# Designs tried in a protein design run: peptides against a protein of PDB entry 5ZK1. Part 12

Target 1, 52 residues: chain A of PDB entry 5ZK1
Amino acid sequence: KREVRLMKNREAARECRRKKKEYVKCLENRVAVLENQNKTLIEELKALKDLY
Target 2, 52 residues: chain A of PDB entry 5ZK1 as posed
Amino acid sequence: KREVRLMKNREAARESRRKKKEYVKCLENRVAVLENQNKTLIEELKALKDLY

## One batch from the design tools (peptide; aimed at target 1 K19 R30)

Design b2_p16_7_s4 (made by RFdiffusion4, then SolubleMPNN; from b2_p16_7, 8 letters changed)
Fold by OpenDDE base, seed 5:
Structure b2_p16_7_s4 (fold): chain B 52 residues (1-52), chain A 16 residues (1-16)
Amino acid sequence: as target 1 above (52 residues)
Amino acid sequence: SEIEKKKKEYEEALKK
């Protein structure tokens, strides 16, 4: 039936939007981790330079 | 999903 195909397409479109939102959130979490690691490495490099 | 696994790994790494 046409209605069942339209329902499945609406479900697939909802799932595609969900996966895209999850992917963006995964990238945001990765950026936050890398920014924190970079900050720590810069602080460690400053502490090392202040010893010499 | 694989995306949800990676998302959890980054959330755990941010808490350390």
Scores: peptide ipSAE 0.044, ipTM 0.560, DockQ to the pose 0.081
OpenDDE base, seeds 1, 2, 3, 4: peptide ipSAE 0.040, 0.038, 0.040, 0.039; ipTM 0.544, 0.546, 0.552, 0.550

Design b2_p16_8 (made by RFdiffusion4)
Pose (drawn by RFdiffusion4):
Structure b2_p16_8 (pose): chain A 52 residues (1-52), chain P 16 residues (1-16)
Amino acid sequence: as target 2 above (52 residues)
Amino acid sequence: DEEVDRKKKELEDALK
């Protein structure tokens, strides 16, 4: 039973790594989206201030 | 943000 106990752990480590890299990719993607949103909002604020 | 939270929960479940 120990052999399977180790086998399931080995398998679980793979999925854990997959979820880890996927999560990091997600965080980076979110950062890029937030950067673009921020730039757009700042530019619109500059345009509205120049409107006065 | 909801996707990041979901992905965080999925990673935590996978590590457990």

Design b2_p16_8_s1 (made by RFdiffusion4, then SolubleMPNN; from b2_p16_8, 6 letters changed)
Fold by OpenDDE base, seed 3:
Structure b2_p16_8_s1 (fold): chain B 52 residues (1-52), chain A 16 residues (1-16)
Amino acid sequence: as target 1 above (52 residues)
Amino acid sequence: LKEVEKKKKELEEAEK
């Protein structure tokens, strides 16, 4: 009985770490896309200001 | 799971 509870807890902890890693990776990708979009918009705004 | 799937959709929409 104790060993089965410890195995289930270890499995739940592995699955929790896996889900957290997938969530962080999705956030990191979203941040990278938003940072690239923001960089492009800043470069476009500079190019527009250099025309005036 | 639902949050990860939501974030994947939000990323795909931001890449378009």
Scores: peptide ipSAE 0.020, ipTM 0.485, DockQ to the pose 0.120
OpenDDE base, seeds 1, 2, 4, 5: peptide ipSAE 0.020, 0.020, 0.020, 0.019; ipTM 0.480, 0.477, 0.483, 0.472

Design b2_p16_8_s2 (made by RFdiffusion4, then SolubleMPNN; from b2_p16_8, 7 letters changed)
Fold by OpenDDE base, seed 3:
Structure b2_p16_8_s2 (fold): chain B 52 residues (1-52), chain A 16 residues (1-16)
Amino acid sequence: as target 1 above (52 residues)
Amino acid sequence: LKEVEEKLKELEEAEK
C-alpha cells in the first residue's frame, strides 16, 4: 500500500536525521575536548617558559 | 559515516 511506503520513508528520514545529528554532536564534543586540551597544554607551556 | 551515507543513498533511491 502507498501509505505503508510513506510511513517507512518518514521513519527512514527520521532515523537518517537522528544519526546525522548524533554524528555532528560527537564531532562537536570531540572538537571542544581537543580545543580545551590544546588550550591547557599551551597555558602549561607558557607557565613553564615564564619560570626560566 | 558509512551508515549515514548508506541511509542517504536509500532515501535518494526511494525518491526515484
Scores: peptide ipSAE 0.036, ipTM 0.566, DockQ to the pose 0.124
OpenDDE base, seeds 1, 2, 4, 5: peptide ipSAE 0.023, 0.024, 0.021, 0.021; ipTM 0.501, 0.494, 0.505, 0.444

Design b2_p16_8_s3 (made by RFdiffusion4, then SolubleMPNN; from b2_p16_8, 6 letters changed)
Fold by OpenDDE base, seed 3:
Structure b2_p16_8_s3 (fold): chain B 52 residues (1-52), chain A 16 residues (1-16)
Amino acid sequence: as target 1 above (52 residues)
Amino acid sequence: NEEVEKMKKELEEAEK
């Protein structure tokens, strides 16, 4: 039935959006951690350079 | 990423 296909499509679209949102959130968290680590390493390297 | 790509394929198949 067309109705069953439309229900499955709506379900697949909801799950696709959910999984995409989770994936983006995981990437955003990973980027934020890497940016923080990179900032800390740059600050440490700068502090070491300012000692010489 | 693989799971998101799987769900995109399932969505495309459900649109046929």
Scores: peptide ipSAE 0.071, ipTM 0.656, DockQ to the pose 0.158
OpenDDE base, seeds 1, 2, 4, 5: peptide ipSAE 0.069, 0.063, 0.029, 0.060; ipTM 0.649, 0.644, 0.525, 0.645

Design b2_p16_8_s4 (made by RFdiffusion4, then SolubleMPNN; from b2_p16_8, 7 letters changed)
Fold by OpenDDE base, seed 1:
Structure b2_p16_8_s4 (fold): chain B 52 residues (1-52), chain A 16 residues (1-16)
Amino acid sequence: as target 1 above (52 residues)
Amino acid sequence: DEEVEKKLKELKEAEE
């Protein structure tokens, strides 16, 4: 009984670490997309302001 | 686990 519980705990800990890594990667990608969009919008807004 | 998978899906759908 104890060894089976330790095996299941080790598997659950591996899966939790995998899911956390995937979640962080998706957040990093979303941040990169939003930062690029924000940069483009700031550059467009600047170019528009430099016309007036 | 299900809440993390839901948030992962919502983030991917917002990158498209």
Scores: peptide ipSAE 0.025, ipTM 0.517, DockQ to the pose 0.167
OpenDDE base, seeds 2, 3, 4, 5: peptide ipSAE 0.022, 0.023, 0.023, 0.021; ipTM 0.508, 0.510, 0.511, 0.499

## One batch from the design tools (peptide; aimed at target 1 L34 Q37)

Design b2_p17_1 (made by RFdiffusion4)
Pose (drawn by RFdiffusion4):
Structure b2_p17_1 (pose): chain A 52 residues (1-52), chain P 17 residues (1-17)
Amino acid sequence: as target 2 above (52 residues)
Amino acid sequence: SELEELNERAEELLEES
């Protein structure tokens, strides 16, 4: 029973790593999106201020 | 939006971990 006890753990470590890298990729993607949104909002604020 | 979809996917990955 111990052998399977270790086998399930080995399998679980793979999925854990997959979810880890995928999560990091998600975070970096979110950062890029937030950067683009920020740049666009700032540019629009500059344009509205210049409108006065 | 793309950010909303990414936020939902981040929550799902945390719940699955």

Design b2_p17_1_s1 (made by RFdiffusion4, then SolubleMPNN; from b2_p17_1, 9 letters changed)
Fold by OpenDDE base, seed 4:
Structure b2_p17_1_s1 (fold): chain B 52 residues (1-52), chain A 17 residues (1-17)
Amino acid sequence: as target 1 above (52 residues)
Amino acid sequence: SKLKELEEKIEQLKKEM
């Protein structure tokens, strides 16, 4: 009985760490895309302002 | 399950990017 509970706890802890890692990677990718889009839009807005 | 809903939402957000 005790060993089965310890095994299930280890499995649940591994799954929790896996899901946290996947969530962080999704946020990091989202930040990188938004930062690149924002940079491009700022450069385009600057190029438009330099025409006035 | 709440975990499945979160996994589906993560996958949807990856497709919208």
Scores: peptide ipSAE 0.025, ipTM 0.417, DockQ to the pose 0.112
OpenDDE base, seeds 1, 2, 3, 5: peptide ipSAE 0.022, 0.021, 0.023, 0.024; ipTM 0.434, 0.426, 0.437, 0.430

Design b2_p17_1_s2 (made by RFdiffusion4, then SolubleMPNN; from b2_p17_1, 9 letters changed)
Fold by OpenDDE base, seed 3:
Structure b2_p17_1_s2 (fold): chain B 52 residues (1-52), chain A 17 residues (1-17)
Amino acid sequence: as target 1 above (52 residues)
Amino acid sequence: SELKKLEEKIEKLKKEM
């Protein structure tokens, strides 16, 4: 009984780490896209201001 | 789970932006 509980706990901890890594990667990708979009919009706004 | 608590915190931060 104890060993089965320890095995299940280790498995649950591995799955928790996997899901956390996938979630962080999804956030990092979203941040990178938003940062790139924001940079482009700032550059476009700067170019527009430099015309006037 | 600790992951669900983190997900809930990030969802709150996204609603505050």
Scores: peptide ipSAE 0.025, ipTM 0.441, DockQ to the pose 0.107
OpenDDE base, seeds 1, 2, 4, 5: peptide ipSAE 0.025, 0.022, 0.022, 0.023; ipTM 0.429, 0.453, 0.453, 0.466; seed 2 fails the geometry check

Design b2_p17_1_s3 (made by RFdiffusion4, then SolubleMPNN; from b2_p17_1, 8 letters changed)
Fold by OpenDDE base, seed 1:
Structure b2_p17_1_s3 (fold): chain B 52 residues (1-52), chain A 17 residues (1-17)
Amino acid sequence: as target 1 above (52 residues)
Amino acid sequence: SELEKLEEKIKKLEEEM
């Protein structure tokens, strides 16, 4: 039936949007962790350089 | 680590997309 195909397409499109949103959130969290680690390492390297 | 847990989730999501 056409209606069953349209329902399955709407379900697949909802799941695709859910997965994409979760993926982007995981990427944003990874960027935030890496940016914080990079900042800390740069500050530590500056502090070590200022001792010599 | 927290980073390793994020990387494993990202990898699983990339395989499913």
Scores: peptide ipSAE 0.524, ipTM 0.900, DockQ to the pose 0.740
OpenDDE base, seeds 2, 3, 4, 5: peptide ipSAE 0.496, 0.522, 0.519, 0.522; ipTM 0.893, 0.899, 0.898, 0.899

Design b2_p17_1_s4 (made by RFdiffusion4, then SolubleMPNN; from b2_p17_1, 7 letters changed; failed a check: too like the target's own chain)
Amino acid sequence: SELEELEKKIEELKKEM

Design b2_p17_2 (made by RFdiffusion4; failed a check: too like the target's own chain)
Pose (drawn by RFdiffusion4):
Structure b2_p17_2 (pose): chain A 52 residues (1-52), chain P 17 residues (1-17)
Amino acid sequence: as target 2 above (52 residues)
Amino acid sequence: NRVAVLENQLKTNIEEL
């Protein structure tokens, strides 16, 4: 039973790594989206301030 | 009013970062 006990752990480590990389990639993607949104919002604020 | 909305959205984005 110990052998399977180790086998399930080995399999679980793969999925854990997959979720880890995937999560990091998600974080980066969210950072890039937030950076674009910020640049757009700032530019619009500049335009509205110039409107006065 | 539009400037205030943009400033609130920008603040929320910065807090999320």

Design b2_p17_2_s1 (made by RFdiffusion4, then SolubleMPNN; from b2_p17_2, 9 letters changed; failed a check: too like the target's own chain)
Amino acid sequence: SREKELEEQLKALKEQL

Design b2_p17_2_s2 (made by RFdiffusion4, then SolubleMPNN; from b2_p17_2, 9 letters changed; failed a check: too like the target's own chain)
Amino acid sequence: SRIEELEKKLKALKEEL

Design b2_p17_2_s3 (made by RFdiffusion4, then SolubleMPNN; from b2_p17_2, 11 letters changed; failed a check: too like the target's own chain)
Amino acid sequence: SRIEELEKRLEALKKEL

Design b2_p17_2_s4 (made by RFdiffusion4, then SolubleMPNN; from b2_p17_2, 9 letters changed; failed a check: too like the target's own chain)
Amino acid sequence: DRIKELEEKLKALKEEL

Design b2_p17_3 (made by RFdiffusion4; failed a check: too like the target's own chain)
Pose (drawn by RFdiffusion4):
Structure b2_p17_3 (pose): chain A 52 residues (1-52), chain P 17 residues (1-17)
Amino acid sequence: as target 2 above (52 residues)
Amino acid sequence: RVAVLENQNKTLIEELK
């Protein structure tokens, strides 16, 4: 039973790595989105201030 | 970085309102 005990762990490590990398890609994507939103909001604020 | 940008964007939205 130990051999399977190690086999399931080996399989689990793959999925864990997959979720890890996927998560990191997700974080980076969220950063890029937030950077674009921030640039757009700042530019709009500049435009509205110039409106006065 | 995510938290910093989210807080900055919330502040900007409130300034625009």

Design b2_p17_3_s1 (made by RFdiffusion4, then SolubleMPNN; from b2_p17_3 with V4E N7K I13K K17D; failed a check: too like the target's own chain)
Amino acid sequence: RVAELEKQNKTLKEELD

Design b2_p17_3_s2 (made by RFdiffusion4, then SolubleMPNN; from b2_p17_3, 7 letters changed; failed a check: too like the target's own chain)
Amino acid sequence: KVEELEKQNKELKEELD

Design b2_p17_3_s3 (made by RFdiffusion4, then SolubleMPNN; from b2_p17_3, 6 letters changed; failed a check: too like the target's own chain)
Amino acid sequence: RVAELEKQNETLKKELD

Design b2_p17_3_s4 (made by RFdiffusion4, then SolubleMPNN; from b2_p17_3, 7 letters changed; failed a check: too like the target's own chain)
Amino acid sequence: KVAELEKQNETLKAELD

Design b2_p17_4 (made by RFdiffusion4)
Pose (drawn by RFdiffusion4):
Structure b2_p17_4 (pose): chain A 52 residues (1-52), chain P 17 residues (1-17)
Amino acid sequence: as target 2 above (52 residues)
Amino acid sequence: EKLEEFNEKLEEFNENL
């Protein structure tokens, strides 16, 4: 039973790594999105201030 | 109107952050 006990752990480590990498990529994607949103908002603020 | 639209986008940005 110990052999399977180790086999399930080995399999679980793969999925854990997959979720880890996927999560990091998600974080980076979110960062890029937030950077683009921030640049757009700042530019619009500049345009509205210049409107006065 | 443009300032209200800008504030709505800013609220959405802050929620996303």

Design b2_p17_4_s1 (made by RFdiffusion4, then SolubleMPNN; from b2_p17_4, 9 letters changed; failed a check: too like the target's own chain)
Amino acid sequence: KKLEELLKKLEELKKLE

Design b2_p17_4_s2 (made by RFdiffusion4, then SolubleMPNN; from b2_p17_4, 10 letters changed)
Fold by OpenDDE base, seed 1:
Structure b2_p17_4_s2 (fold): chain B 52 residues (1-52), chain A 17 residues (1-17)
Amino acid sequence: as target 1 above (52 residues)
Amino acid sequence: SKLKELLEKLEALKKLE
């Protein structure tokens, strides 16, 4: 029936949007971790430069 | 020198911010 196909398409579209939101959140968290690691490594390299 | 390699790494990381 046409109605069942439209319902399944709306469900698939909701699930696709959910997965995309979760993926973006995982990328945002990964960026924040990498930025913090880079900042720490930059501070360590500055501290090493001030010792030599 | 090891110091030069560390400075090059520092400059490379600063360009990613």
Scores: peptide ipSAE 0.028, ipTM 0.526, DockQ to the pose 0.180
OpenDDE base, seeds 2, 3, 4, 5: peptide ipSAE 0.027, 0.025, 0.021, 0.025; ipTM 0.468, 0.534, 0.478, 0.431; seed 2 fails the geometry check

Design b2_p17_4_s3 (made by RFdiffusion4, then SolubleMPNN; from b2_p17_4, 11 letters changed)
Fold by OpenDDE base, seed 2:
Structure b2_p17_4_s3 (fold): chain B 52 residues (1-52), chain A 17 residues (1-17)
Amino acid sequence: as target 1 above (52 residues)
Amino acid sequence: SLLEELEKKLEALKKLE
């Protein structure tokens, strides 16, 4: 029936949007971790250079 | 897109490690 196909398409579209949101959140978290690690390494490298 | 921007930032940071 047409109604069952439209329901399944709405469910698939909701699941696609959910998966996209989870993927974005995973990338945002990984970027934030790497930006913090890079900042720390740059600060440590500056502190080491200021000792010589 | 926001995804492509985040993927580019992630890839740029990986090249600095």
Scores: peptide ipSAE 0.024, ipTM 0.455, DockQ to the pose 0.048
OpenDDE base, seeds 1, 3, 4, 5: peptide ipSAE 0.020, 0.019, 0.021, 0.021; ipTM 0.481, 0.482, 0.485, 0.494

Design b2_p17_4_s4 (made by RFdiffusion4, then SolubleMPNN; from b2_p17_4, 10 letters changed)
Fold by OpenDDE base, seed 4:
Structure b2_p17_4_s4 (fold): chain B 52 residues (1-52), chain A 17 residues (1-17)
Amino acid sequence: as target 1 above (52 residues)
Amino acid sequence: SKLEELLKKLEALKKLE
């Protein structure tokens, strides 16, 4: 009984670390996309302002 | 105007940086 509980806890801890790593990677990718989109939109809005 | 709308969007984006 004790060994099975320790094994299940090790598995749960591995899965928790995996999910956290995937979540951080998803956030990093989302930040990089949003930063690039904001930069592009700011450049486009400056170029449009210079036409008016 | 359309220009004023674009300027407001630019100001909103600059506040997020």
Scores: peptide ipSAE 0.024, ipTM 0.515, DockQ to the pose 0.197
OpenDDE base, seeds 1, 2, 3, 5: peptide ipSAE 0.023, 0.023, 0.022, 0.022; ipTM 0.421, 0.425, 0.422, 0.427

Design b2_p17_5 (made by RFdiffusion4)
Pose (drawn by RFdiffusion4):
Structure b2_p17_5 (pose): chain A 52 residues (1-52), chain P 17 residues (1-17)
Amino acid sequence: as target 2 above (52 residues)
Amino acid sequence: KLEEFEEKLEEFEEKLE
């Protein structure tokens, strides 16, 4: 029973790593999106201020 | 245009949180 006990753990570590890399990628993607949104909003603010 | 900008800012702040 201990052999399977270790086998399930080995399998679980793979999925854990997959979820970890995937999550990091998600974070980075979210950063890039937030950077683009922030640049667009700032540029629009500049344009509206110049409108006065 | 100012109201549209404020709506976009609120959406940005919600995404940031």

Design b2_p17_5_s1 (made by RFdiffusion4, then SolubleMPNN; from b2_p17_5, 8 letters changed; failed a check: too like the target's own chain)
Amino acid sequence: KLEELLKKLKELEEFKK

Design b2_p17_5_s2 (made by RFdiffusion4, then SolubleMPNN; from b2_p17_5, 9 letters changed; failed a check: too like the target's own chain)
Amino acid sequence: KLEELLKRLEELKKFKE

Design b2_p17_5_s3 (made by RFdiffusion4, then SolubleMPNN; from b2_p17_5, 8 letters changed)
Fold by OpenDDE base, seed 1:
Structure b2_p17_5_s3 (fold): chain B 52 residues (1-52), chain A 17 residues (1-17)
Amino acid sequence: as target 1 above (52 residues)
Amino acid sequence: KLKELEEKLKKLKEFEE
C-alpha cells in the first residue's frame, strides 16, 4: 500500500512538471506571435501616416 | 518566469480590445 502511493505521487509530480513546461512553452509562443503582430501593425500604421 | 509571461500576455490582450 505505501509503495504504490509513493509511486503514484512521483508519477503525478512528473506529469504536473510536464504540463507546466508545456504551458510555459505555449505562453512563450503566444507572446512571441502577439509581439510580432503588434510590431507589424505599428510599422504599417507608421508607413500609412508617412504617406499623408 | 510563468507569472511574467501571464502578465505580458494579459497586457497584450488588453491592447487588442
Scores: peptide ipSAE 0.034, ipTM 0.637, DockQ to the pose 0.052
OpenDDE base, seeds 2, 3, 4, 5: peptide ipSAE 0.029, 0.025, 0.027, 0.024; ipTM 0.612, 0.568, 0.578, 0.576

Design b2_p17_5_s4 (made by RFdiffusion4, then SolubleMPNN; from b2_p17_5, 9 letters changed)
Fold by OpenDDE base, seed 1:
Structure b2_p17_5_s4 (fold): chain B 52 residues (1-52), chain A 17 residues (1-17)
Amino acid sequence: as target 1 above (52 residues)
Amino acid sequence: KLEELLKKLEALKKFEE
């Protein structure tokens, strides 16, 4: 019984670390896309302001 | 319309800093 509980805890801890790493990577990719979109929109709005 | 675009520009700049 004790060894099975320790094995299950190690598996759960590996899965929690995997899920956290995937979630952080998803957030980092989303931030990079949003930062690039914001930069492009800021540049377009500056160009529009210089025309009017 | 121009004033609304300027407000959006100022809002976006505050998130880039």
Scores: peptide ipSAE 0.028, ipTM 0.525, DockQ to the pose 0.184
OpenDDE base, seeds 2, 3, 4, 5: peptide ipSAE 0.022, 0.020, 0.023, 0.020; ipTM 0.444, 0.437, 0.486, 0.439

Design b2_p17_6 (made by RFdiffusion4; failed a check: a stray cysteine)
Pose (drawn by RFdiffusion4):
Structure b2_p17_6 (pose): chain A 52 residues (1-52), chain P 17 residues (1-17)
Amino acid sequence: as target 2 above (52 residues)
Amino acid sequence: YVKCLENRVAVLENQNK
């Protein structure tokens, strides 16, 4: 039973790594989205301030 | 590195508010 005990762990490590890289890609994507949103909001604030 | 990205997300979300 120990051999399967180690086999399930080996399989689980793969999925764990997959979720890890996927999560990191998700974080980076969120950063890029937030950078674009920030730049757009800041430009709009500049335009509204110039409006006065 | 993951904590650095998470902190960066929080900074950017607060700046956008």

Design b2_p17_6_s1 (made by RFdiffusion4, then SolubleMPNN; from b2_p17_6, 5 letters changed; failed a check: too like the target's own chain)
Amino acid sequence: RVKELENRVAELEKLNK

Design b2_p17_6_s2 (made by RFdiffusion4, then SolubleMPNN; from b2_p17_6, 7 letters changed; failed a check: too like the target's own chain)
Amino acid sequence: KVEELEKRVAELEKKNK

Design b2_p17_6_s3 (made by RFdiffusion4, then SolubleMPNN; from b2_p17_6, 7 letters changed; failed a check: too like the target's own chain)
Amino acid sequence: KVKELENRVEELEKKIK

Design b2_p17_6_s4 (made by RFdiffusion4, then SolubleMPNN; from b2_p17_6, 7 letters changed; failed a check: too like the target's own chain)
Amino acid sequence: EVKALENKVAELEEKIK

Design b2_p17_7 (made by RFdiffusion4)
Pose (drawn by RFdiffusion4):
Structure b2_p17_7 (pose): chain A 52 residues (1-52), chain P 17 residues (1-17)
Amino acid sequence: as target 2 above (52 residues)
Amino acid sequence: EEAEELLEEADETLEEL
């Protein structure tokens, strides 16, 4: 039973790594989205201030 | 309206973090 005990752990480590990497790529994606949103909002604020 | 939508989307992205 110990052999399977180790086999399930080995399989679980793969999925864990997959979720880890996927999560990091999600975080970077989010960062890029937030950066573009920030630039766009700042530019609009500049335009509205110049409007006065 | 477009700026409000961007702010809502940014808030939702930050809550997901």

Design b2_p17_7_s1 (made by RFdiffusion4, then SolubleMPNN; from b2_p17_7, 8 letters changed)
Fold by OpenDDE base, seed 1:
Order: structure tokens, then C-alpha cells, then sequence
Structure b2_p17_7_s1 (fold): chain B 52 residues (1-52), chain A 17 residues (1-17)
């Protein structure tokens, strides 16, 4: 029936949007971790330069 | 962006070592 196809399409579209939101959140968290790691490495490189 | 600034700062430090 047409109605069952429309329901399944709406469910698939909701699930696609959910998965996309979760993926973006994982990327945002990874960016925050990498930015912090880069900051720490820059601070360590500065501290090493100040010792020599 | 903040990431581009950190990359530039890292490159400047690496050139000065």
C-alpha cells in the first residue's frame, strides 16, 4: 500500500537525520580533542625552546 | 579558524627550532 511506503520513507529519513547528528557530534568531539592535543604540543615545544 | 591559528603557530615554532 502507498501509506506503508510513505511511513517507511519517513522512518528512514528520521533515522538518516539521527545518524547524521551523531556523526557530526563525534566529529566535533574529535576536533576538540585534536585542538587540545595541538595546544599541549605547542606549549611543550615552547617549553623545550625556553630550556635551550 | 582556531585550528588554522594553531597550525600556523606550530609551523612558526618548528621553523625556529
Amino acid sequence: as target 1 above (52 residues)
Amino acid sequence: SRAEELLKEKEEILKSL
Scores: peptide ipSAE 0.036, ipTM 0.612, DockQ to the pose 0.049
OpenDDE base, seeds 2, 3, 4, 5: peptide ipSAE 0.033, 0.032, 0.027, 0.030; ipTM 0.600, 0.591, 0.505, 0.579

Design b2_p17_7_s2 (made by RFdiffusion4, then SolubleMPNN; from b2_p17_7, 9 letters changed)
Fold by OpenDDE base, seed 3:
Structure b2_p17_7_s2 (fold): chain B 52 residues (1-52), chain A 17 residues (1-17)
Amino acid sequence: as target 1 above (52 residues)
Amino acid sequence: DEVEKLLKEKEEILKSL
């Protein structure tokens, strides 16, 4: 009984770490996309301002 | 949600040790 509980705890802890890593990666990708979009929009706004 | 579920499952396993 104890060994099976320890195995299940180890599996659950691995899966929890995997899901946390996937969530962080999703946030990092979202931040990188938003930062790139924001940079592009700022560059476009500067280019438009330099025409006037 | 899924991380919270896995944390709860881990806590229940730990309470049973």
Scores: peptide ipSAE 0.085, ipTM 0.658, DockQ to the pose 0.021
OpenDDE base, seeds 1, 2, 4, 5: peptide ipSAE 0.028, 0.070, 0.032, 0.031; ipTM 0.538, 0.683, 0.525, 0.513

Design b2_p17_7_s3 (made by RFdiffusion4, then SolubleMPNN; from b2_p17_7, 9 letters changed)
Fold by OpenDDE base, seed 1:
Formats: C-alpha cells, sequence, structure tokens
Structure b2_p17_7_s3 (fold): chain B 52 residues (1-52), chain A 17 residues (1-17)
C-alpha cells in the first residue's frame, strides 16, 4: 500500500509540473502576440494621427 | 472648408483612442 501511494504521488507531481509548463508557455505566447498587436495598433494610430 | 472640418473631426476621434 505505501509504495503504490508514493508511485501515484510521483506520477501526479510529474503531471502537475507538465501542465504548469504548458500553461506558462501558452501565457508567454499569448503575451507576445498581444504585445505585438498592441505595438502595431499604436503605430497605426500614430500614423493616422500624423495624417490629420 | 468641408474637407478640413472632416479632418478635424477624425483627429478628435483619434485623440480619444
Amino acid sequence: as target 1 above (52 residues)
Amino acid sequence: DKMEKLLKEKKKILEEL
């Protein structure tokens, strides 16, 4: 019984670390996309402000 | 005149963004 509990805990801890790494990577990619979109929109707004 | 008014209105809209 003890060894099976330790095995399951090690598996759950590996899966938790995997999910956390995937979630962080998803957030980093989303931040990079939003920062690039925001930069582009600010540059477009500036270019439009310079035309008027 | 009409085009200058339209440019001023567009400028105000862009200042609020």
Scores: peptide ipSAE 0.031, ipTM 0.573, DockQ to the pose 0.039
OpenDDE base, seeds 2, 3, 4, 5: peptide ipSAE 0.025, 0.027, 0.028, 0.026; ipTM 0.522, 0.535, 0.527, 0.529

Design b2_p17_7_s4 (made by RFdiffusion4, then SolubleMPNN; from b2_p17_7, 10 letters changed)
Fold by OpenDDE base, seed 5:
Structure b2_p17_7_s4 (fold): chain B 52 residues (1-52), chain A 17 residues (1-17)
Amino acid sequence: as target 1 above (52 residues)
Amino acid sequence: SRMEQLLKEKEKILKEL
């Protein structure tokens, strides 16, 4: 039936949008963690260089 | 090349240190 196909398409479109939002959030969190780690490592390398 | 870009990025980081 046409209605069953339209219902399944609406469900698939909702799930696609959900998965995309979760993926973007995962990338944003990973970027923030890596930026913080890089900042800390750069600060530690500066502190070590200033000791010698 | 991609390798030359990575080398230039490393040289920038080392100059900022």
Scores: peptide ipSAE 0.039, ipTM 0.344, DockQ to the pose 0.047
OpenDDE base, seeds 1, 2, 3, 4: peptide ipSAE 0.026, 0.025, 0.026, 0.036; ipTM 0.499, 0.503, 0.484, 0.394

Design b2_p17_8 (made by RFdiffusion4; failed a check: a stray cysteine)
Pose (drawn by RFdiffusion4):
Structure b2_p17_8 (pose): chain A 52 residues (1-52), chain P 17 residues (1-17)
Amino acid sequence: as target 2 above (52 residues)
Amino acid sequence: CLENRVAVLENQNKTLI
């Protein structure tokens, strides 16, 4: 039974790594989105301030 | 580090809105 006990752990480590990397890519994507949103909002604030 | 960066950008965007 120990051999399977180690086999399941080996398999689980793969999925764990997959989720890790995927999670990092998600974080980076969220950062890029937030950067674009921030630049757009700032530019609109500049335009509205120039409107006065 | 990336999670901190997300939190900083989200707070900045909320202030701007």

Design b2_p17_8_s1 (made by RFdiffusion4, then SolubleMPNN; from b2_p17_8, 6 letters changed; failed a check: too like the target's own chain)
Amino acid sequence: ELEKRVAELEKQNKELK

Design b2_p17_8_s2 (made by RFdiffusion4, then SolubleMPNN; from b2_p17_8 with C1D N11E T15K I17K; failed a check: too like the target's own chain)
Amino acid sequence: DLENRVAVLEEQNKKLK

Design b2_p17_8_s3 (made by RFdiffusion4, then SolubleMPNN; from b2_p17_8, 6 letters changed; failed a check: too like the target's own chain)
Amino acid sequence: DLEKRVAELEEQNKKLK

Design b2_p17_8_s4 (made by RFdiffusion4, then SolubleMPNN; from b2_p17_8, 6 letters changed; failed a check: too like the target's own chain)
Amino acid sequence: DLENRVAELEKQNEELK

